Peptides against a protein of PDB entry 2V3S. Designs and how they scored, part 115

Target 1, 95 residues: chain A of PDB entry 2V3S
Amino acid sequence: PISLVLRLRNSKKELNDIRFEFTPGRDTAEGVSQELISAGLVDGRDLVIVAANLQKIVEEPQSNRSVTFKLASGVEGSDIPDDGKLIGFAQLSIS

## One batch from the design tools (peptide; made by RFdiffusion4, then SolubleMPNN)

Design b2_p30_6_s3 (from b2_p30_6, 18 letters changed)
Fold by OpenDDE base, seed 4:
Structure b2_p30_6_s3 (fold): chain B 95 residues (1-95), chain A 30 residues (1-30)
Amino acid sequence: as target 1 above (95 residues)
Amino acid sequence: SAAEEEAFEKALAEFGKKNAEALKARFVVE
C-alpha cells in the first residue's frame, strides 16, 4: 500500500494532516476521495479536484512525491486563497 | 460503464453517510 498524507485546513481553519493508505488495484482515487468526503474530512465540492490529484500521485508515487492544488470550496470562501498557507489549497504527499 | 461508475459512487456515498465513524477509522487526523 501507498502511505499518503492529505494536508488541509478543517472547518475551524486549523491545519490538519490526514494519514491514510491507498492500495492500488483495490482502491480508486474517486472512491477514496468519496470516503474522505463521507468522513467529513473533505468538502463535497472538492471531489473532482481531490480525486484528480490523488490519481496523479498514486499513478507514479516515486515521481509525484507531493502535489498542491486549489480547492473548489476555497474559491467562494471568505479568506483569500494562498497556496503557501494552504488557504483554499490542499496538499497530497507520500508519507 | 459511466452509468455503473455513477451508481457505485452513489452507493459509496450512502454507505459513507451511514458509517462515517467507521470510515474515519481509515483516516488518522493529526
Scores: peptide ipSAE 0.471, ipTM 0.850, DockQ to the pose 0.503
Fold by OpenDDE base, seed 3:
Structure b2_p30_6_s3 (fold): chain B 95 residues (1-95), chain A 30 residues (1-30)
Amino acid sequence: as target 1 above (95 residues)
Amino acid sequence: SAAEEEAFEKALAEFGKKNAEALKARFVVE
């Protein structure tokens, strides 16, 4: 399995690292993204972008050690998006 | 199709919601 870390701000705007495994052939980017949403760890509006970037990193984990992407939920928020601070952005990394 | 994709996503979301506590076991939050 591929060991991943999703770094993003929680509802309290605290930075969290969410660790999980992805098993190619058993898991899908769409499925795991839905699980993250169902667990309350990701906003439902971010399904598409999380799934797309998860797919990207699991396809070539050796080449894509980290991907940072803009959240749809962040655009509609009051805070100004900032990828350096992961405000309105999230990051997927190989652990 | 787009309609099929939306239907699948909805079904998967509902299934996941019902198993939210079990799904949390998959994720370690730090």
Scores: peptide ipSAE 0.471, ipTM 0.850, DockQ to the pose 0.567
Fold by OpenDDE base, seed 1:
Structure b2_p30_6_s3 (fold): chain B 95 residues (1-95), chain A 30 residues (1-30)
Amino acid sequence: as target 1 above (95 residues)
Amino acid sequence: SAAEEEAFEKALAEFGKKNAEALKARFVVE
C-alpha cells in the first residue's frame, strides 16, 4: 500500500495531518475521497479536487511526492487563500 | 465492475455519515 498524508486545516482552522493507506487495485481515488468526506475530514464541495489530486499522486507516487491544490470550499471563505499557509489549500504527500 | 463501483460511491455519498466513526478508523488525524 501507499502511505499518504493529507494536510489541511480543520473547521477550527487548525492544521492537521491525516495519515492513511491507499492500495492500488482495491482503492480508488474517488472512493477514498468519499470516505474522507463521510468521516467529516474533507468538505463535500472538495470531492472533485481531492479525488483528482489523489489520483495524480497514486498514479506516479515516485514522481509526485507532494501535490498542493486549491480547495473549492476555501474560495468563498473569510480568509484569503494562501498555499504557503494552506489556507484554502490542501496538500497530499507520500509519507 | 464500473457499475458496481459507481453504486458504491453513490452509497458512500448518501449514507456515509452512518459509518463516519468506522471510516475514521482508516484515517489517523494528528
Scores: peptide ipSAE 0.472, ipTM 0.850, DockQ to the pose 0.439
Fold by OpenDDE base, seed 5:
Structure b2_p30_6_s3 (fold): chain B 95 residues (1-95), chain A 30 residues (1-30)
Amino acid sequence: as target 1 above (95 residues)
Amino acid sequence: SAAEEEAFEKALAEFGKKNAEALKARFVVE
């Protein structure tokens, strides 16, 4: 399995690292993204972008050690998006 | 009835909570 970390600010604006495993051939990017949403860890509006980036990192984990992407849920936020501070952005990385 | 509706809503909430907790077991938040 691939050990991943999703770095994302929670509803209290606190930065959290969410660790999980992804097993190619058993898990799908879409499925795991849906699980993240069902667990309340990811906003439902971010399904597409999380799934796309999760797919990207798991298909080539050796080349894509870290991917940072803009959240759909962050666009309408009060804070100005900032990829360096992960405001309105999230980061997936290989653990 | 109102009682039946309350019972259903409670059951649904408990079901959702259980599923959410089960899914969270896959994820470690730190």
Scores: peptide ipSAE 0.507, ipTM 0.850, DockQ to the pose 0.352

Design b2_p30_6_s4 (from b2_p30_6, 21 letters changed)
Fold by OpenDDE base, seed 3:
Structure b2_p30_6_s4 (fold): chain B 95 residues (1-95), chain A 30 residues (1-30)
Amino acid sequence: as target 1 above (95 residues)
Amino acid sequence: SAAAEAARAAALAAYGAAHREELARRFVVE
């Protein structure tokens, strides 16, 4: 399995690392993204962007060691999006 | 994060036992 870390800010704007495994051929990007939402770890509005980037990283984990992407849930917020601080952004990386 | 864990636990409680166990096992919040 591929060991992944999803780094993003929680509802209190605290940065957290979420560790999980992805098994190609058994898991799907959309399925795991739905699980993240069901666990209350990802906003439901971010399903599409999380699934797309999860798919990207698991397709070629040797080439895509880290992907940073803009969250849909961060657009309407009062904070200015910043990929360096992961404000309105999240990051998937290979552990 | 204690706050993140509390939020996850609350979400898990809304699901059946099998689903709760699966999600708790799959994701580790640090």
Scores: peptide ipSAE 0.510, ipTM 0.868, DockQ to the pose 0.370
Fold by OpenDDE base, seed 1:
Structure b2_p30_6_s4 (fold): chain B 95 residues (1-95), chain A 30 residues (1-30)
Amino acid sequence: as target 1 above (95 residues)
Amino acid sequence: SAAAEAARAAALAAYGAAHREELARRFVVE
């Protein structure tokens, strides 16, 4: 399995690392993204963007060691999006 | 029947608990 870390801010705006495994052929990017939402770890509005980037990293984990992407849920927030601070952004990386 | 309805409710509760436990094992937050 591929060991991944999803880094993003929680409801208290605290930065968290969420560690999980992805098994190609058993797991799907969309399926795992839905599980993240069901666990309350990802906003439902971010299903598409999380799934797309999860797919990207698991397709080529050797070349895509880290991907940072803009969250749909962050656009309507009061805070200005900032990829450096992961405000309105999340990051997926290989553990 | 009342018994069947109770069984259904219990099954749904058990399913939910098992699912939450599975997700808790899959995702480690730190």
Scores: peptide ipSAE 0.539, ipTM 0.874, DockQ to the pose 0.327
Fold by OpenDDE base, seed 2:
Structure b2_p30_6_s4 (fold): chain B 95 residues (1-95), chain A 30 residues (1-30)
Amino acid sequence: as target 1 above (95 residues)
Amino acid sequence: SAAAEAARAAALAAYGAAHREELARRFVVE
């Protein structure tokens, strides 16, 4: 299995690391993304972007050690998006 | 029947609880 970390800010704007494993051939990017939403860890509006980037990192984990992407849920927020501070952005990385 | 409806509701609640526990095991928040 591939050990991953999803880093993003929660509803209190606190930065959290979410650790989980991805097993190619058993898990799918969309399926795991849906589970993240069901667990209340990811906003439902971010399904597409999380799934796309999860697919990207698991298909070539040696080349894609970390990917940072803009959240759909962060675009309309009060804070200015900032990828360095992960405001309106999330990051997937290989642990 | 009322008993059948209650049983169905309880089963659904139990399923939800089990699913949440499974997700909690899969995702570790730090």
Scores: peptide ipSAE 0.540, ipTM 0.874, DockQ to the pose 0.330
Fold by OpenDDE base, seed 4:
Structure b2_p30_6_s4 (fold): chain B 95 residues (1-95), chain A 30 residues (1-30)
Amino acid sequence: as target 1 above (95 residues)
Amino acid sequence: SAAAEAARAAALAAYGAAHREELARRFVVE
């Protein structure tokens, strides 16, 4: 399995690291993304972008050690998006 | 019957709880 970390801010704007494993052939990027949403860890509006970037990192984990991406949920937020501070952005990385 | 309804409600609640526990095991928040 691939050990991953999803770093993003929670509803209190606190930065959290979410650790989980991804098993190619058993898990899918779409499925795991849906689980993240069901767990209340990812906003439902971010399904597409999280799944796309999860797919990117798991298909070539040796080459894609980290990916940072803009969240759809962050665009209409009160805070100005900032990838350096992960405001309106999230990061997936290999643990 | 009332007993059957109670049993179905309990089963649904148990199913939901089991799913939440599964997600909690899969994702570790730090």
Scores: peptide ipSAE 0.541, ipTM 0.876, DockQ to the pose 0.336

Design b2_p30_7_s1 (from b2_p30_7, 11 letters changed)
Fold by OpenDDE base, seed 4:
Structure b2_p30_7_s1 (fold): chain B 95 residues (1-95), chain A 30 residues (1-30)
Amino acid sequence: as target 1 above (95 residues)
Amino acid sequence: GPNAASAEEKAAARKAFENNEPTTLVLRPR
């Protein structure tokens, strides 16, 4: 399996590193993303963007070691988005 | 609305993100 870490902030603005595995042929980007949401670890509004980037990284894990992307949940909030501080952004990386 | 915060409020909110030590979580504990 591919070992991954999703780094993003929770509702308290706390930074979390979410470790999970992705098994090609068994897991799907959509499915794992839904699990993250069901666990309360990802905002439901971010299903599409998380799944898209998860798909990207697992397709070529040797080439795509890390991806940072803008969250849909962060665009309409009061906080100013900042990819460096992962405000309104998340980072997915190979562990 | 959610984006109606003043510059001061946004600055205060941004400060809350500084020096944040990440907490490790596991999606599927074995």
Scores: peptide ipSAE 0.542, ipTM 0.868, DockQ to the pose 0.065
Fold by OpenDDE base, seed 2:
Structure b2_p30_7_s1 (fold): chain B 95 residues (1-95), chain A 30 residues (1-30)
Amino acid sequence: as target 1 above (95 residues)
Amino acid sequence: GPNAASAEEKAAARKAFENNEPTTLVLRPR
């Protein structure tokens, strides 16, 4: 399986590294994304963007070692988005 | 609402992100 880390902030602005495995042919990007949402680790509004980037990284894990993407849940917030500080952004990386 | 936050409120919120060490969690613990 592919070992991955999803780095993002919770509602308290705390940074979390979510470790999980992805097995091609068994897991789907949308399925794993739904699990993250069900666990309360990802906002439901971010299903599409998380699934899309998860699909990207598992398709080419050798070339896409890390991807940072803008969250839908962060767009309408009071905090100014910042990819360097992962404010309104999340990051997927190969562990 | 969040879009109505003052400049001071936004600055204070941004400061809260400083010096944040990540906590590791596992989605599917074995």
Scores: peptide ipSAE 0.543, ipTM 0.868, DockQ to the pose 0.065
Fold by OpenDDE base, seed 3:
Structure b2_p30_7_s1 (fold): chain B 95 residues (1-95), chain A 30 residues (1-30)
Amino acid sequence: as target 1 above (95 residues)
Amino acid sequence: GPNAASAEEKAAARKAFENNEPTTLVLRPR
């Protein structure tokens, strides 16, 4: 399996590293994303963008070691998005 | 909406983002 870490901020603006495994042929990007949402770790509005980037990284894990992407849940907020500080952004990386 | 907050509220929210040590969580723990 591929060992991954999703880094993003919770509702208290605290940084979290979510570790999980992805097994090609068994897991799907959308399925794992749904699990993250069901666990309360990812906002439901971010299903599409998380699944898309998860798919990207598991397709080419050797070349895509880390991807940073804008969250849909951060667009309507009062906070100004910042990819360096992961405000309105999340980062997915190979562990 | 949330983006209608005052300048002071937005500044306070921005300042709340600290360089904290990340907490590690595990999805589907063994």
Scores: peptide ipSAE 0.540, ipTM 0.866, DockQ to the pose 0.066
Fold by OpenDDE base, seed 5:
Structure b2_p30_7_s1 (fold): chain B 95 residues (1-95), chain A 30 residues (1-30)
Amino acid sequence: as target 1 above (95 residues)
Amino acid sequence: GPNAASAEEKAAARKAFENNEPTTLVLRPR
């Protein structure tokens, strides 16, 4: 399995590192993303973008060691998005 | 709307995003 970390901020602006495994051929990007949402760890509005980037990283984990992407849930807030500080952005990395 | 926050509110929000250590969570505990 591929060991991954999803780093993003919760509703209290606290930074969380969510560790999870992805097994190619058994797991799907959408399925794992739905689990993250069901666990309350990812906003439901971010299903598409999380699944897309998860798919990208698991397709080529050797080349894509880290991907940072804009969250749909972050664009409607008053906070100015910032990829360096992960404000309105999340990061997927191979652990 | 999303851009209605005052300068003070934006500054406070920005400060809250800085200097916090990440908390590790596990999606599928074994």
Scores: peptide ipSAE 0.542, ipTM 0.867, DockQ to the pose 0.065

Design b2_p30_7_s2 (from b2_p30_7, 16 letters changed)
Fold by OpenDDE base, seed 5:
Structure b2_p30_7_s2 (fold): chain B 95 residues (1-95), chain A 30 residues (1-30)
Amino acid sequence: as target 1 above (95 residues)
Amino acid sequence: GPNAASAEAKAEARKNFEEGKPTTLTLTPV
């Protein structure tokens, strides 16, 4: 399995890491993303972007060690999106 | 089939995440 870390801000706007494993050939990017959403860890509005970036990192984990992407849920926030501070952004990386 | 998280695993992960504590979401065969 591929060990992954999803870094994003919680409801208190604190950065935290979510560790999980992806098993190629069994899991799908969309399926795992749905589990993250079902757990309340990811906003449902972010299904598409999380799944797309999860797919990107798991299809070539040696080349795509880290991906940072804009969250749909972050657009409506009062804070200005900032990829460096992960405001309105999340980051997936290989553990 | 795909792995999935149990209700208990999801609840614990959610709690840890919102408390800023180390968080793991364990996915297991269904």
Scores: peptide ipSAE 0.836, ipTM 0.973, DockQ to the pose 0.969
Fold by OpenDDE base, seed 1:
Order: structure tokens, then sequence, then C-alpha cells
Structure b2_p30_7_s2 (fold): chain B 95 residues (1-95), chain A 30 residues (1-30)
């Protein structure tokens, strides 16, 4: 399996890492994203963008060691999005 | 089929994440 880390801010706006594994041939990017949402770790509005970037990283993990992307939920927040600070952004990386 | 997280695993992950503690979401065969 591919060991991954999703870094994003919790409800207290603190950065934290979520570790999980993706098993090629069994898991799908959308399915794993749904599990993250079901666990309350990712906002449901971010399903599309998380799944898209998860797919990107698992299809070529050697080339895409890290991807940072804008959250739909972040756009609707009060804070100005900032990819450097991961405000309104999340980061997926190979562990 | 795809791996999935148990209710217990999800609850623990949620708790750890919101408390700023190391968080792992364990996905297991269904």
Amino acid sequence: as target 1 above (95 residues)
Amino acid sequence: GPNAASAEAKAEARKNFEEGKPTTLTLTPV
C-alpha cells in the first residue's frame, strides 16, 4: 500500500497530519475521500478536490510526492486563503 | 471490495485530529 499524509487545519485552525494508506487495485480515490469525510476529517464540500488530488498522487507517487490544493470549504471561510500557510488549502504527500 | 474505516476508527481519528494529536485513519477490509 501507499502511505499518505493529509495535512490540513482542524476546527481550531491548527495544522495536523492525517496518516492513511491507499491500496492500489482495491481502493479508489473517491472511496478513501469518502472515508475521510465520514470520519469528520474532511468537509463534505471538499470531496471533489480531495479525490482529484488523491488520484493524482497515487497514479504517479514517484513524480507527485506532494500536492497542495485549494479547499472549497476554505473559500467560504472568513480567513483569506493562503497556500503557504495552508489556510483554505490542504496538502497530500507520500509518507 | 475497498477498505473502509470502522466507526471506532473514525471516532478515534476525529478525536485525535481535533485535539492536535497524531492521527491515523485505519482502513481495513470489509
Scores: peptide ipSAE 0.836, ipTM 0.973, DockQ to the pose 0.968
Fold by OpenDDE base, seed 4:
Structure b2_p30_7_s2 (fold): chain B 95 residues (1-95), chain A 30 residues (1-30)
Amino acid sequence: as target 1 above (95 residues)
Amino acid sequence: GPNAASAEAKAEARKNFEEGKPTTLTLTPV
């Protein structure tokens, strides 16, 4: 399996890492994203963007070691989005 | 079929994540 880390801010706006594994041939990017949402770790509005970026990283894990992407849930928030601070952004990486 | 997280695993992960503690979401065969 591919060992992954999803870094994003929790409800207290603290950065934290979520570790999980993706098994090629068994799991799908959308399915794992749904599990993250079901666990309350990812906002449901971010299903599309998380799944898309998870797919990108798992299809070529040797070349795509990290991807940072804008969250739909962060666009209309009170805080100004900032990819460097991961405000309104999340990051997926190979652990 | 795809791996999935149990209700207990999801609850534990959510708790750790919101507390700023190391978080793992364990996905296992259904």
Scores: peptide ipSAE 0.836, ipTM 0.973, DockQ to the pose 0.960
Fold by OpenDDE base, seed 3:
Structure b2_p30_7_s2 (fold): chain B 95 residues (1-95), chain A 30 residues (1-30)
Amino acid sequence: as target 1 above (95 residues)
Amino acid sequence: GPNAASAEAKAEARKNFEEGKPTTLTLTPV
């Protein structure tokens, strides 16, 4: 399996890491993303963008070691999005 | 079939994440 880390801010706007594994040939990017949402770790509005970036990193994990992407849930917030601070952004990386 | 997280695993991960503690979401065969 591929060991992954999803870094994003919790409801208190503090950064934290979520570790999980992706098993090629068994799991799908959309399915794992749905589990993250079902657990309350990811906003439901971010299903599409999380699944797309998860797919990108797992299909070529040797070349895509890290991806940072804009959250749909972040654009409607009061804070100005910032990819460097992961405000309105999340980061997926290979552990 | 795909791996999935149990209700207990989800609750534990949610609690740890919101408290800023190390968080793992364990996905296991269904």
Scores: peptide ipSAE 0.836, ipTM 0.973, DockQ to the pose 0.941

Design b2_p30_7_s3 (from b2_p30_7, 14 letters changed)
Fold by OpenDDE base, seed 4:
Structure b2_p30_7_s3 (fold): chain B 95 residues (1-95), chain A 30 residues (1-30)
Amino acid sequence: as target 1 above (95 residues)
Amino acid sequence: GPNVASEEEKAKAKENFENNKPTTLTLKPR
């Protein structure tokens, strides 16, 4: 399996590194993303963007070591998005 | 359903947040 880390802020703005695995041929990007949402670790509004970036990284894990992307939930918040501080952004990386 | 890291690991969040240090959580398969 591919070991991954999703770094993002929770509802209290606390920074978390969420470790999870992805097994090619068994798992799907959408399926794993839904598991993260079901666990309360990702906002449901971010399903599409998380799944898209997860798909990108697992397709070429040797080339795509890290991806930072804008969250859909971030545009609805009161805080100004900032990719450096991961406000309204998340980072997915190969562990 | 899928399980996340222990409450003990999550309890470190406040201290880590003050230092902008990430807290590690683990998604466990169902």
Scores: peptide ipSAE 0.545, ipTM 0.850, DockQ to the pose 0.174
Fold by OpenDDE base, seed 3:
Structure b2_p30_7_s3 (fold): chain B 95 residues (1-95), chain A 30 residues (1-30)
Amino acid sequence: as target 1 above (95 residues)
Amino acid sequence: GPNVASEEEKAKAKENFENNKPTTLTLKPR
């Protein structure tokens, strides 16, 4: 399996590193993303964007070691989005 | 629903945000 880390901030703005595995041919990007949401680790509004970026990284894990992307859940916030501080952004990486 | 926190929890969250130290969580394997 591919070992991954999703770094993002929770509702309290605390930074979390979420470790999970993805097995090509068994798992789907959408399925794993739904599991993350069901576990309360990802906001349900971010299903599409998380799944899209997860798909991207698992297609070419050797080339895509890290991807940073804008969250849908971050758009409505009063905080200014910042990819460097992961405010309104998340980072998915191969561990 | 919206997350509700006590004043103490808010203070801790703010401290954690300022410290920018990540907490490691693991999705349980199937």
Scores: peptide ipSAE 0.559, ipTM 0.855, DockQ to the pose 0.092
Fold by OpenDDE base, seed 2:
Structure b2_p30_7_s3 (fold): chain B 95 residues (1-95), chain A 30 residues (1-30)
Amino acid sequence: as target 1 above (95 residues)
Amino acid sequence: GPNVASEEEKAKAKENFENNKPTTLTLKPR
């Protein structure tokens, strides 16, 4: 399996590194993303963007070591998005 | 149900936030 870390802030703006695995051929990006949402670790509004970036990274894990992307949930927030501070952004990386 | 952080993990998360340090969580298999 591919070991991944999703770094993002929770509702309290606390930064979390969410560790999870992805097994090609068994798991789907959408399925795992939905699992993250069901676990309360990802906002449901971010299903599409998380799944898309997860798909991207697992397709070429050797070439794509990390991806940073804007969260849909962050756009609706009051905080100014900042990719460096991961405000309104999340980072997905190969562990 | 959703994976819920332990009280210890929550406390650590708060501390880490103050230090701008991430707290590690693990998605448990279904």
Scores: peptide ipSAE 0.560, ipTM 0.854, DockQ to the pose 0.153
Fold by OpenDDE base, seed 1:
Structure b2_p30_7_s3 (fold): chain B 95 residues (1-95), chain A 30 residues (1-30)
Amino acid sequence: as target 1 above (95 residues)
Amino acid sequence: GPNVASEEEKAKAKENFENNKPTTLTLKPR
């Protein structure tokens, strides 16, 4: 399995590193993303963008060690998006 | 959803917030 870390801020703006595994051929990017949402770790509005980036990183984990992407949930937020501070952004990386 | 954080991990979350240190959580497989 591929060991991954999803770094993002929760509703309290606390930074979390969410560790999870992805097994190619068994898991799907959408399925795992839905698990993250069901666990309350990802906003449901971010299903598409999380799944897309998860798919990207697991397709070529040797080339894509880290991806940072804009969250849909952050677009309408009061805070200005900032990829460096992960405000309105999340980071997915290989552990 | 499933509880992915122990009480110890939750306690560290507040402390880590002040220094912008991430709190590690683990998603358990189904």
Scores: peptide ipSAE 0.556, ipTM 0.851, DockQ to the pose 0.155

Design b2_p30_7_s4 (from b2_p30_7, 14 letters changed)
Fold by OpenDDE base, seed 4:
Structure b2_p30_7_s4 (fold): chain B 95 residues (1-95), chain A 30 residues (1-30)
Amino acid sequence: as target 1 above (95 residues)
Amino acid sequence: GPNAASPEQKAAARKAFEENLPTTLTLTPV
């Protein structure tokens, strides 16, 4: 399995690392993303972008060690998106 | 919204997540 970390801010704007494993051929990017949403860890508006980037990193985990992407949920927030501070952005990385 | 659940609801959702995936979920504050 691939060990992954999703780093993003919670509703209190606190950074958290969510560690999980992904097994190619058994798990799907969309399925895992849906579970993250169901757990209240990811905003439902971010299903598409999280799934797309999860798919990207698990396809070539040796070459894609980290991906940072803009959240749809961050666009309507009061804070200006900033990838360096992960405001309106999230990061997936290989553990 | 998805982040408006009570602590108990969030705990239950997390448990469901861990049970529905074959791997363990770990949440760590940065």
Scores: peptide ipSAE 0.261, ipTM 0.652, DockQ to the pose 0.120
Fold by OpenDDE base, seed 5:
Order: sequence, then C-alpha cells, then structure tokens
Structure b2_p30_7_s4 (fold): chain B 95 residues (1-95), chain A 30 residues (1-30)
Amino acid sequence: as target 1 above (95 residues)
Amino acid sequence: GPNAASPEQKAAARKAFEENLPTTLTLTPV
C-alpha cells in the first residue's frame, strides 16, 4: 500500500496532517476522497480536486512525491489563497 | 467548513472511515 499524507487546514484554520494508506487496484481516488469527506476532514466541494490529485499521486508515487492544489472551498473564503501557507490550498504527499 | 460536524458525529464518521479503509487513519496537528 501507498502511505499518504493530506495536509490541510481545518475549520479553525489549523494545519493538520491526515495520514492514510491507498492500495492500488482495491481503493479508488474518488472512493477514498468520499470517505475523507464523510469523516468531516475534507469539504464536500473539494471532492473533484482532491480525487484528481490523489489519482495523480497514486498513479506515479515514485515521480509525484508531493502535489499542492487549490481548494474549491478556499476560493469562497475570506482569506487570500496562498499555496505556501496552504491557505485555500491542500497538499498530498507520500509518507 | 470541513469540520462543521459535532464531536460525536466526527468520531462516528472517523471510525467509519477507518473501518472502510485498509489501514488506520491518523490525524495530527502541524
């Protein structure tokens, strides 16, 4: 299995690491993303972008060690998006 | 936001998530 970390800010704007494993052939990017949303860890508006980037990283984990992407939920926020601070952005990385 | 659920709802959802995944989910503050 691939050990992954999703780093993103919670509703209190606190940065957290969510660690989980992904098994190719058994798990799907969309399925795992939906579970993250169901767990209240990811905003439902971010399903598409999280799944897309999760798919990208698990397809080539040796080449894609980290991917940072803009959240749909962050665009509507009051804070100015900043990928360096992960404001309105999240990051997936190989553990 | 993504953490709008009550503590009890979050706990239940977290457990369900962990049960549906092949491995343990961990949440750690940075």
Scores: peptide ipSAE 0.258, ipTM 0.649, DockQ to the pose 0.121
Fold by OpenDDE base, seed 2:
Structure b2_p30_7_s4 (fold): chain B 95 residues (1-95), chain A 30 residues (1-30)
Amino acid sequence: as target 1 above (95 residues)
Amino acid sequence: GPNAASPEQKAAARKAFEENLPTTLTLTPV
């Protein structure tokens, strides 16, 4: 399996690392993303972007060691989006 | 936003996540 870490801010704007394993051929990017949302760890508005980037990293884990992407949930927030600080952005990486 | 649920709701949802997917989940503050 592929060991992954999703880094993103919680409702208190604190960074958390969510570690999980992805097994190609058994797990799907959309299925894992939906479970992250149901667990209250990802905003439902971010289903599409999280699934797309999860698919990207598991397709070529040797080439895509880390991907940072803009969250739909962060666009209309009070804070200005910043990929370096992961404000309105999240990061997937191979652990 | 993310992690908007109460601590109890998040714990229950995390358990369900681990049960419904053939994977483990670990949450760690950065």
Scores: peptide ipSAE 0.249, ipTM 0.643, DockQ to the pose 0.119
Fold by OpenDDE base, seed 3:
Structure b2_p30_7_s4 (fold): chain B 95 residues (1-95), chain A 30 residues (1-30)
Amino acid sequence: as target 1 above (95 residues)
Amino acid sequence: GPNAASPEQKAAARKAFEENLPTTLTLTPV
């Protein structure tokens, strides 16, 4: 399995690492993303972007060690998006 | 509504969802 970390700010704007495993051929990017949403760790509006980037990283984990992407939920907030601070952005990486 | 899923369709979707979940999720503050 591929060991992944999703770095994302919670509702209190605190940065957290969410570690999970992904097994190609068994797990799907959308399924895992849906679980993250169900667990309250990812905003439902971010299903598409999280799944897309998860798919990208698991397809070529040796080449895609880290991917940072803009959240759909981030554009609606009052905070200005910032990829360096992961405000309105999230990061997936291989652990 | 007109596009509402039947109980059987919901059950199938739930089953498919559960089969694609990772076994563990660990949350760690940074």
Scores: peptide ipSAE 0.291, ipTM 0.664, DockQ to the pose 0.074

